# Peptides against a protein of PDB entry 6O8C: the designs that were tried, part 145

Target 1, 262 residues: chain A of PDB entry 6O8C
Amino acid sequence: VGLRYEKISLPKIHPRYDLDGDASMAKAVTGVVCYACRTASTLLLYQELMRKGVRWLVELVKDDYNETVHKKTEVVITLDFCIRNIEKTVKVYEKLMKVNLEAAELGEISDIHTKLLRLSSSQGTIESSLQDISSRLSPGGLLADTWAHQEGTHPRDRNVEKLQVLLNCITEIYYQFKKDKAERRLAYNEEQIHKFDKQKLYYHATKAMSHFSEECVRKYEAFKDKSEEWMRKMLHLRKQLLSLTNQCFDIEEEVSKYQDYT

## One batch from the design tools (peptide; made by RFdiffusion4, then SolubleMPNN)

Design b2_p22_5_s2 (from b2_p22_5, 11 letters changed)
Fold by OpenDDE base, seed 1:
Structure b2_p22_5_s2 (fold): chain B 262 residues (1-262), chain A 22 residues (1-22)
Amino acid sequence: as target 1 above (262 residues)
Amino acid sequence: EEEEEERRRKEFEEIEKALKEA
C-alpha cells in the first residue's frame, strides 16, 4: 500500500484586478504549493525507505537461497553415500546368490537401489531450479534491484528544495497582496506592480505544480508500480525456495528409510 | 522595510522595461 496523497489543483486566477480577490487567491495558491512541498517530501521519504526495504529483502532472499543450496548439498552427499553402500551390498548378495542364498533379499536391495537412483534424478531437477533462481537474483537478472536506484525521486534531485524556493516566492507575493488589500486602493504605480506580481505568482505557481506533478508524483507512481511488481516476484521466489527446501527434506526422509541396508 | 522598498522599485523598473519592450 503506497502513500495516499490528495490531488491538488491551483485555484482559478481571475485576470481582473481585485485586491480582495487577489489576496484570497494568493493565500490559496500558497496553501496548495505548501502542500505540494510537504507531499513531495513525504513521497521522497517513502521511496528512500522502500529502497532500504528492497535491499534488505534482497539480502534475506539471498540468505534463503544459500540455505537451500546448503541443504541440497547435504542431501546429495547423503544420497550418494547411501547409493554407494547399496551398490556394495548388491554385489555381495549377487555373489552369495551363486551359492544358493536368499533371492528375496537381493530383490529387495535391488529395488532400494532403483528407488535411490530415482531420488538422485530428482535432485538434478532441484539443482536446475536453484540455478534458475540464482540467475534471476544475479545482477542483470529479472529480479535485480537496479530499478530501485533508477526509478522514482531521489534526494539528489532537490525537488523539495526547488519547490520550497518557489513557495518562498509565492509566499512573499501573498504577504504583499495582504498589505495591498489593507490599503484598499493602490496608486497607479503600485497597482501596476501588483498586477505584475500577480503574473509572477501565476508563473511560480504553475511552475511549482508542473514540477510537482511531473518530477515528484509521476516518478513516485512509477516507482511504486515497479516496487509492487518486484515485491510480488520476490515473494514468489522465496516460496519457490521454500518448496525446494522441502523437497530436499522429503528426499532425506526417504533415504533415511534405507539406512538399515547401508 | 528598506529591502522591501528596494524590491518594489526593482519590480517597477522591470514593469517599465517590459512596457517599453512591448
Scores: peptide ipSAE 0.017, ipTM 0.566, DockQ to the pose 0.069
Fold by OpenDDE base, seed 5:
Structure b2_p22_5_s2 (fold): chain B 262 residues (1-262), chain A 22 residues (1-22)
Amino acid sequence: as target 1 above (262 residues)
Amino acid sequence: EEEEEERRRKEFEEIEKALKEA
């Protein structure tokens, strides 16, 4: 669940002028920032894929909802029809009882009528539950997917490109430091340039790491957390829909037992 | 992460100081 990335940190940079050490440090920094670029790209890709998955799941759940609503409607129609038929039968039997016919059959039919009315009352609860689910799935509802477009990092942020620019600057300095190392000793002016470039290197590296941490990793983690929470809620909602569907089937089955009396 | 950023900042400041002193 989620991409695991290694926590990266910049290597310790010694302030002392050392051509060998500076080249090694620059190499290490280049590696770290390169990893940050690749990681940022991977994190972005993951989020984009998750957004697609979220949209897909929303449509799936909407379809499930519509199916459940359809089934509920079917059951309501069937149940109402059955109730009306039983009520007609009850009225006929009540009239017949006035003529001294056996009350046993009337009692049974009356009991069936009572049971059907109880089943009908349960439809109100199912309807309320469906309305609640609909409200949650609606725009602005608790299970709306608007967060997926707001949270996390997006291609439009150009985070990977920004990091790549910094990496290019760092890499250029690294290659210069490699050349400086090969010279073994620099003239005074070249030494001053080297020192200045070392400062620039660290500046770029720090900027890259800050950007990576604050704009890539932090936002990704927020997206991940939100996606996990939302996913749990959606799965729960699907279970609720399944439960409601099963209730509809149970009612339909019960009604079918009484259709022989109509 | 904030502690790490602060550490990096301090290291940078040390480099700047060293460069000024040289």
Scores: peptide ipSAE 0.018, ipTM 0.542, DockQ to the pose 0.041
Fold by OpenDDE base, seed 4:
Structure b2_p22_5_s2 (fold): chain B 262 residues (1-262), chain A 22 residues (1-22)
Amino acid sequence: as target 1 above (262 residues)
Amino acid sequence: EEEEEERRRKEFEEIEKALKEA
């Protein structure tokens, strides 16, 4: 679930010199850029938390994988042991059959042997699936978390700090415009300074909004999209691991039924 | 007064252009 933020836009800046209007405009601009700073900070925090979550989930899934591999290995050992014992029994019965012993018992044991061989064959499929999962989780695999380090915004980008600097400049101009408004009328030189500051305010505001949009929001959205896609894949992978684990338990249970014949 | 406003508007537009070009 991504952070919801409101689309912000700068108010229209009128070129007309108006002390009341300019003060109001500057106040609005200050508010917008302030919101941008806060939003940028929140978006950054979200991404950092998500990166931690991604790392955590990777480790969790790796643990699940290792447990599944361990269980599979145990089942393989048990199955192989059972197969070997049944094969020995089959050989003994085949020798005895040559001496007129009951064919019915040999048939049953042979059927068990066939079933065990089928189970052994299924282990190959499980192994292949585990290898696929391992490949996907490996560095450079489809589920690698490299995107989490590359996509989005990072503290090192100093986006919040850059926006804060611009906000400070804008705020200073706003406070001056508030004072100018209180004076009701400015001398010619002060009026020219006011006009110049209005241009600076516009410049800083535009720069802030551009930076916010292009360097913060856009990158965040890219990160969000990647994270959602990756998360879905990871959850699916975890379900696959669970399925494989259950298959191992099922095989173990089936093998246990035949251990009395060994 | 209108002429001064128009002059101010032109100055603003020129600066806006200069800022876009810079």
Scores: peptide ipSAE 0.019, ipTM 0.553, DockQ to the pose 0.144; fails the geometry check
Fold by OpenDDE base, seed 2:
Structure b2_p22_5_s2 (fold): chain B 262 residues (1-262), chain A 22 residues (1-22)
Amino acid sequence: as target 1 above (262 residues)
Amino acid sequence: EEEEEERRRKEFEEIEKALKEA
């Protein structure tokens, strides 16, 4: 579940010189950009945590894979051994049948042999499935985690710091506008400075909002979408591994029933 | 005085427009 954030917009900036209005506007802008900074920081943190989680999950699934492969190998060895023993027994009984000995036991053993061969054939399917899973988990595979390092925002982008710089500039202007408001009237030169600062404030605010929306929010959303898709695929793969493991156990159990005949 | 305020307002709007286009 992704982080929820509020959609923010800049307040309307009136072009008219108004000390009271400008102070109020500057305050509002400061608040908006402050929120953007905090939100950007939170979104970044979320992504970093998710990246750690992704790496952890990859390792977990790899471990599951290795365990499944190990179990499959064990079953194959056991099954092959059982098949070989049954085949030897069948040959012995076939020779004995030529001497008019009882055929009932041969039929049973032959049936067991057929069943074991069927079980052996299923191992091929398990192997192919494991190979598919391995290919998907391999570097460059469909479930590679390379996207986690590419998508989204990163600390190296310094988005939070960039926004903070803009916020600092805006805040400085806001504090000046508070002082200007307290003076009620400004001298001509001070008035011109105020007007110029208002333009600067607008510029900084617009830059901050653009940066926040395009570099922070948009990239975060892309990261989130990819992470969710990837996570679903990984969980499905893990379920497949579990299914394969269970199939191996089922085969092992079935083979154990016939070990007394070998 | 009103004309001067109007002039100042127009100048501000022009700058704002330029900033949006940049």
Scores: peptide ipSAE 0.018, ipTM 0.558, DockQ to the pose 0.140

Design b2_p22_5_s3 (from b2_p22_5, 11 letters changed)
Fold by OpenDDE base, seed 2:
Structure b2_p22_5_s3 (fold): chain B 262 residues (1-262), chain A 22 residues (1-22)
Amino acid sequence: as target 1 above (262 residues)
Amino acid sequence: EEEERERAEKEEEEIEAALAAA
């Protein structure tokens, strides 16, 4: 999971004045910083897409939760109704028992009543689990998506634009160095300008690489790690919801066996 | 020398194209 990118480094910059070497170096630097710009853009896009995915998944899980709660509520109503009917039947048979009638049937109904009460007690556990899930999904909960808005890089940071500005400066120097190379020999003033531009190129390149590494790559990796952790937790939560839903269906099926006695 | 020159020119064109596409 995540985008793969190649580790990039600046070429060695030799301090010696060499028109051919300086042009070649400038070309290589331009390529490296260009790659950094493209990579930063791709990493940003990935994060933005992931943020959308996170929001979508949160809504999906909330829907799953609501469906589970609804099903649980239906089962509780059905179970409570069945219990009440059985209790009424038990009372009738207890009255009949006082006149020594229908003792065997009372035993069976009493057993059903006991089973239904056990099923009812299990609903408390389901309710507690649903409440836990709700708390985890709530604002400020353990599965809140606030991290997705905080972690990583954002368009507002303008990292790509900052890198592009540096790339433009580097590219201009590269083109000048290409011209200087074509001249084979520079006048004294032009040579001094070339040397000064080489220092500028180094400054821009190092600034670009530092910015790329510290502000783009590092923050992306932090976002990626956090997203993977969060995603695992969300998937686990969905499995829990499914389990709770299945428990509700199991209870409903058991209750249906006793509806003929009501 | 000519092949190296042609390769260098091609690489420059690729850099320029990449810069234009960025």
Scores: peptide ipSAE 0.022, ipTM 0.595, DockQ to the pose 0.025
Fold by OpenDDE base, seed 1:
Structure b2_p22_5_s3 (fold): chain B 262 residues (1-262), chain A 22 residues (1-22)
Amino acid sequence: as target 1 above (262 residues)
Amino acid sequence: EEEERERAEKEEEEIEAALAAA
């Protein structure tokens, strides 16, 4: 779930010279661009936090993977040991059967041997699954976190600072328009300056809004979407690792039932 | 007064054109 922000738009700018209207418009523009600055900052912070979270999750999943590999290795060793012991027992019973011992015990041990071999075959599937997971987590894999460095906005982009500069320019014009309003009537030269400043305000405002929309919001949304997708996949992978771990435990438990025959 | 109004209207039109072109 990403940050919720309100869609902002510039107020309508009337071309007509109106000291009261222009002051009100300038105030509204200042408010909108101020909101854009704050929002851009918040969106940036969110992305930076998410990047930290991504890195954390990668390390966590790597740890889970290593634990699963360790458990798998332990089970393989135990299983192989049990198989070897059962095979020795089978050989002993085969020799004894030549001396008129009951075939029933040999049959049971042979069945156990067959079951253990089946368990051993399942280890290959677990190994293949672990290799797949490893490949997905590897650099260039499907779950690589390289996107987190590419997508979205970054402090190095200086988007907040750029917007702040534009806001400062707009705010300056707004304060001037507030003064102009207080004068009620401007001389010709001051009126011309006011008109020029109104144009400047418009240009600064439109530039700010375009920058905010295209460089902040759009990139943030792309980052958000990518992060959500990636996060879902990573969580699914963790579940897969857990499943593999449980399979290892199941095999270990099954093997433990036959250890008394060794 | 009329000449000043016409100049003001022309300037408003120029501003409107500049706003439309931006």
Scores: peptide ipSAE 0.020, ipTM 0.576, DockQ to the pose 0.286
Fold by OpenDDE base, seed 3:
Structure b2_p22_5_s3 (fold): chain B 262 residues (1-262), chain A 22 residues (1-22)
Amino acid sequence: as target 1 above (262 residues)
Amino acid sequence: EEEERERAEKEEEEIEAALAAA
């Protein structure tokens, strides 16, 4: 679940010169852009935290993978050893059968041998699955975390700082408009300055909102969507690893039942 | 009016420069 933020829009700016209206408008604009700055900062923080989480999860899953591979290798060694021992036993019994009809015991051992060979064959499937997982986790694989560095916003983009600069300009004009309002009437030159400042305010506000929407929100949403998709896939992969681990344990347990015959 | 316009343009340039530097 991503961060929730409110949709913001600039107030309507009237072209008419009105000291009271302009001060009120400027206040509202200041509030909106201030919210944008704070929101942008929060969105950036979220993404940075998510990037850390992604890196952490990748390492965790890699560790799990390595453990699973190790366990699989152990089981293969044990199984191969057991098979070799059973094969030796079969050979001994075959020799004995030439002298004494111990057919029943030989049949049982041969059945065990057949079962062990089937277990050995299942290892190939596990190996293939592990190879697939390795491929997906590898650089350039389907679960590579390269997207985390490419998508979204980064501190280096300085989006928050850029918005803050615009906010400062807007705030300055707002404070001037408060003073202008207090004067109730401006001289001609001051009135012209006020009108120009109003245009500047509009320019800065529009620029801030565009920057916020296009460079902060949109990129954040793209990052969020990608992160959710990636996270789902990683969790599924982790479950797959667990399943493979359990399969290894199951094989090991079954092999242990036959160790008494080896 | 023209002098005020020139001042406004300079201020815009300064803001753009500040935004670029930020």
Scores: peptide ipSAE 0.030, ipTM 0.630, DockQ to the pose 0.058; fails the geometry check
Fold by OpenDDE base, seed 5:
Structure b2_p22_5_s3 (fold): chain B 262 residues (1-262), chain A 22 residues (1-22)
Amino acid sequence: as target 1 above (262 residues)
Amino acid sequence: EEEERERAEKEEEEIEAALAAA
């Protein structure tokens, strides 16, 4: 769930000299750019928090992976031990059968051996799955968190500070236009300054909105989209690890049933 | 007064052109 922000646009700036209209326009522009500054700050904060969350989740999943690998290793050792014991038992019974001993017991042990070998084969698929997960989590893998450091906006970009400078310039002009409005009529020189300041206001406002749109919003949206995709993949991977862990437990439980025969 | 008016109109036109170009 990303931050909701309203699409903002600059009010239409009329070229006509109008002290009341220009003051009102300048007020509106100041409000819009002020909103852009606040929004840019909020978007930056959100991204920084998400980066922390990403790092946290990576470490969590790595821990889950290590636990799964450990469990798998334990099961492999137990299973291999059980197989070796059953194989020894089978060899003993084969020797005894040459002396007319009970074929029924040998059949049962042989069936157990076959089942254990099947379980051992399934461990190979678990290993391959773990290797795949490891490759995906490795540096340069498909689930690496390098994107979180590259995508989006960063404090080092100083986007909020740049917007704040432009806002300050705009605000100064707004305050002047408020004074000009109070005068009701300006002298020629003051009128020319007012017109010039109106052009400056437009320039600063346009620059602010372009910077906000291209350097703040666009990059944020790219970060958001990438983060959502990555998060879904990481959650899926975590579920896969849990599934593999459960498979290891299932194999361990099955092997435990045959330990009495070893 | 007419020259000042013409200058003011030209400045308004320049502002309008700048606004249209943006």
Scores: peptide ipSAE 0.021, ipTM 0.591, DockQ to the pose 0.407

Design b2_p22_5_s4 (from b2_p22_5, 14 letters changed)
Fold by OpenDDE base, seed 2:
Structure b2_p22_5_s4 (fold): chain B 262 residues (1-262), chain A 22 residues (1-22)
Amino acid sequence: as target 1 above (262 residues)
Amino acid sequence: SAEERRRAEEEAERIEAALAAA
């Protein structure tokens, strides 16, 4: 579940020169851009934490994979050993049958041999599945974590710092507008400066909001969507590994029933 | 300069129009 944030917008801008209105507007703009800065910082932090989580999960799944491969290998060795022993026994009984010795047990041993061969065939399917999982976990595979380094926002982008610079400029103008309001009336030159600062305020505010929306929010949403998709696939893969492990245990248990004949 | 002021006014008007349309 991603971070929730509120959609923010700039207040309505009135072109009319009004010291009271301009101070109020500047205050509102300062608040909005301040929220954008904080939100951008939070979104960045979330993504950085998620990247760490992704790396951790990859290592965990790799460990699970290695354990499954190890278990599969053990089962294959045990199964092959049992098959070889049963085959030797079958050959002995076949020789006895050729000399007309009663070998009522040959049928039972032959059936065991057939069952073991079927189990051996199932190992091929497990191997194929493990190979598929390995390919998916490879650096170029479908479950590669390269997207986590490419998508979203990064500290190197300095989005928060850029927004903070704009916020500082806006805040300075706001403080000046508070002073202007307190003067009630400005001289002609001061009025022109005020009007110019109002234009600067709008410029900085618009730049901040566009940067926030396009470079912070949009990229965050893209990162979030990709992370959710990737996470679902990884969880499915873990379930698949568990299933394969259980299949290995089932085979091992069945083979153990026939060890007395070997 | 007068030209810089005119450009600033035109830019401000564009920004105001864009913000009003949003």
Scores: peptide ipSAE 0.019, ipTM 0.574, DockQ to the pose 0.159
Fold by OpenDDE base, seed 4:
Structure b2_p22_5_s4 (fold): chain B 262 residues (1-262), chain A 22 residues (1-22)
Amino acid sequence: as target 1 above (262 residues)
Amino acid sequence: SAEERRRAEEEAERIEAALAAA
């Protein structure tokens, strides 16, 4: 999900002195640069909001992770307790068999013990998966959010302010050109000033557009791409956590079936 | 069950005691 913006370009600036044409051109330039300023501001705001969202999501996933770890720990405790109880039972029945007492239940208990041991072994896989997730979420991990602070544009870059300054200069020239147009004819000195201002307008406009394209748009697009990639990975990780949680519940349910034998 | 285990343990102890007395 990204902001849609229109690709803007400067109007053609004719070198010929024309009061009507120059006023019209200046108006168009003002409009374009004004759009650039607004767009830059919007892009910045979007990125800042996204950064907040990223931080929020990281914390959410960390909470999910902790809950999963807690659930796993609970299941491990329950499972270990059940195993210990079954082992004690097996030991008792083995002693009874040594004195020629028939223990018809020993086979069933032994089977339960074997099943519980298999469940216990599966906990190692869950643990390994959780460790992997933890590693990915840790600082420097594959899902670290450091990119959010590095990529894109930031308020400290003052891009909007820089563009606004240029816009102000352009707007001033536009207003002058509007006045010049109203005069229909300028004195020689005023004509020369007009020509100089036209050059300044061109300079400011090109600077604004370059800054907008290179510092605002390009960086925004890079941020957007990184954010989308990261978001997909985070969502996948969250799905993995959910899967692990469900596995813990499944194990707990299975263990509960054998608690009656303890 | 824990109760069945306790009964089994008690029975085992009785048998062991009987064997030790024998």
Scores: peptide ipSAE 0.011, ipTM 0.358, DockQ to the pose 0.002
Fold by OpenDDE base, seed 1:
Parts: C-alpha cells; sequence; structure tokens
Structure b2_p22_5_s4 (fold): chain B 262 residues (1-262), chain A 22 residues (1-22)
C-alpha cells in the first residue's frame, strides 16, 4: 500500500492589481507549495525505506535458497547411499535365487529399488527448479534489484531542497504582500514592485508545481508500481523455495522407511 | 539391513563354495 497524497493545484491568479486579493492568493500559493515540499519529503523517505526493504528481502531469499540447496544436497547423498546399499542386497539375493532360496524377499527388495530410483529421478526436477530460481536472483536476472537504485527519486536529486528554495521565495513575497495590504495604498514605485513580485510569485509557484508533479510524484508512482510487482514476485519465489524444501523432506522421510532394509 | 546383507553374502559364498566342490 503506497502513500496516499492529495492532488494539489495552484489557486487561480488574477491579473488585476488588488492588494487584498494578492495577499490572499499569495497565502494560498504558499500553503500549496508548502504541502508539496512536505509531500515530496515523505515520498522520498518512503522510497528510501523501500530500497532498504528490497535489499533486506534479497538477502533473506538468498539465505532461503542456500538452505534449500543444502537440504537438497543432503537428501541426494542419503538417497544415493540407500540406493547403493539396496543394489548390493539385490546382487546377493540374485545369487541366492540361483539355488531357489528367498525368491519372495528378492521381489520386495527389487520393488524398493525401483521406488528409490523414482525418487532419484525427482531430484533432477528439484535441481532444475533451483537453477531457475538462481538464474532469476542472479545479477541481470528477472528479479534483480537494479530497478530500486534507478527508479524513483533520490536524495541526490535534491528535489526537496529545490522546492524549499522556491517556497522561500514565495513566502518572502507573501510576507511583503501582507505588508502591502496593511499599507492599503502604495506609491507608484512600490506598486510597480508589487506587480513584478506577483509575476515572480507566479513563476516560482508554477516551477514548483511542475517540478513536484514531474520529478517527484510521477517518479514515485513509477517506483511504487515496480516495487509492488517485484515484491509479489519475490514472495512467490520464497513460496517456491519452501515447496522445494518440503519436497526434499518428503523424499528424506520416504528414504528413511527403506533404511531398515539395508 | 547391513547386517542381514552381510549374512546373506556369507551364505551366498558358502553356497558357491559348495557348488564348486560339488
Amino acid sequence: as target 1 above (262 residues)
Amino acid sequence: SAEERRRAEEEAERIEAALAAA
């Protein structure tokens, strides 16, 4: 679940010179851009936390993979040992059968041998699945975390700082407009300055909102979408590893039933 | 079991030896 933020828009700026209206407008603009700064900061923080989470999850899944590989290897060794022992037993009973001894026991042992060979064949499927998982987790694989470093916004982009600079300029103009409003009437020169400042305020505000929308929000949304997709795939992968581990345990349990015949 | 296998091997060797002496 991503961060919810409100869609913000600049108030309408009237071209007419109006000290009361201009002060009110400037106040509203200040509020909107202030919200943008805070939101940008929050979005950045979220992404940084998610990047940490991604790295953590990658390491966790790698550990799970290694444990599964280890368990698989253990089972293979145990199974191979059991097969070798059964094969030796089969050879002995085949020799005894030449003198018409213990034919019933040979049949049972041969059936066990066949079952063990089937279990051994299933190990190939597990190995193939593990190799697939390894390839997906490898650098350049489908589940590589390179996107987390490339997508979204980063502290190095200084988006929050850039917005803050613009906010400072806007705030300064707002405070001046508040003073101008208190004067009720400005001299010609001060009026011209006020009009110029209003244009500057508009410029800064539009620049701030454009930057916020294009460089903060859009990139965040892209990051969020990719992170959610990647996370689902990683969780599914982890479930696959668990399934493979369980299959190894099942094989081990089955093999243990036949160890008494060796 | 490994012990049963060993006994069977010994018995098989005895039988083979008896057949060869025969």
Scores: peptide ipSAE 0.005, ipTM 0.352, DockQ to the pose 0.002; fails the geometry check
Fold by OpenDDE base, seed 3:
Structure b2_p22_5_s4 (fold): chain B 262 residues (1-262), chain A 22 residues (1-22)
Amino acid sequence: as target 1 above (262 residues)
Amino acid sequence: SAEERRRAEEEAERIEAALAAA
């Protein structure tokens, strides 16, 4: 998963003064840096979209958490109510046992009571799991989205704009080299200017490619890797929440079997 | 059920009362 882009490299820049070669080289450099600008923009856009997605997913998972907590609370209330009712029933049958009546029924009710208490004890594990999930989702938790704001490239970095400035400088030199080529031969002063411009072109091109590689691509890849890891963890957490919800439903279903005794 | 428990309680009280009277 992620944006695929072509690996680009600058053409070889020969030190030899050659109007035809220099124009061709400048054209190629312009193309490469132009591609870098577009790619940087695309990578930035992807990251911004991913940040939005991350925020959305965090809210979704928080909602799932709240629903699970709600369900757990409902089950606890129902279970506690059932336990209290069964305890009252046990007391009644204990009185009956004093007169040697309904011994079998008392045994059955007592067994139900024991089962309900076991179900109640399982709520502790669910609570602990929910607390763990809450801690992971909390600010500073392991699943906090702070990385999304720190990693990668941001519009405020103005990387695309910086590359565009360099591209503009390169393009200007390219157009001049096209003119120089059309002249076929330059006067001494114009030749010296051409040579200086070639050096400037090299400088701008290398600066652009360095900036692209170090500030755009590298940071994007770091962001991508972190996003993938975080996403896997979030999906796993959602599965955990679903499991906890299902456990609550299972408990509720089991409790419902004993409601007829209350 | 709560109703069954109430009936059982009443029956238990009756039996206890009968035993106490005997």
Scores: peptide ipSAE 0.006, ipTM 0.355, DockQ to the pose 0.002; fails the geometry check

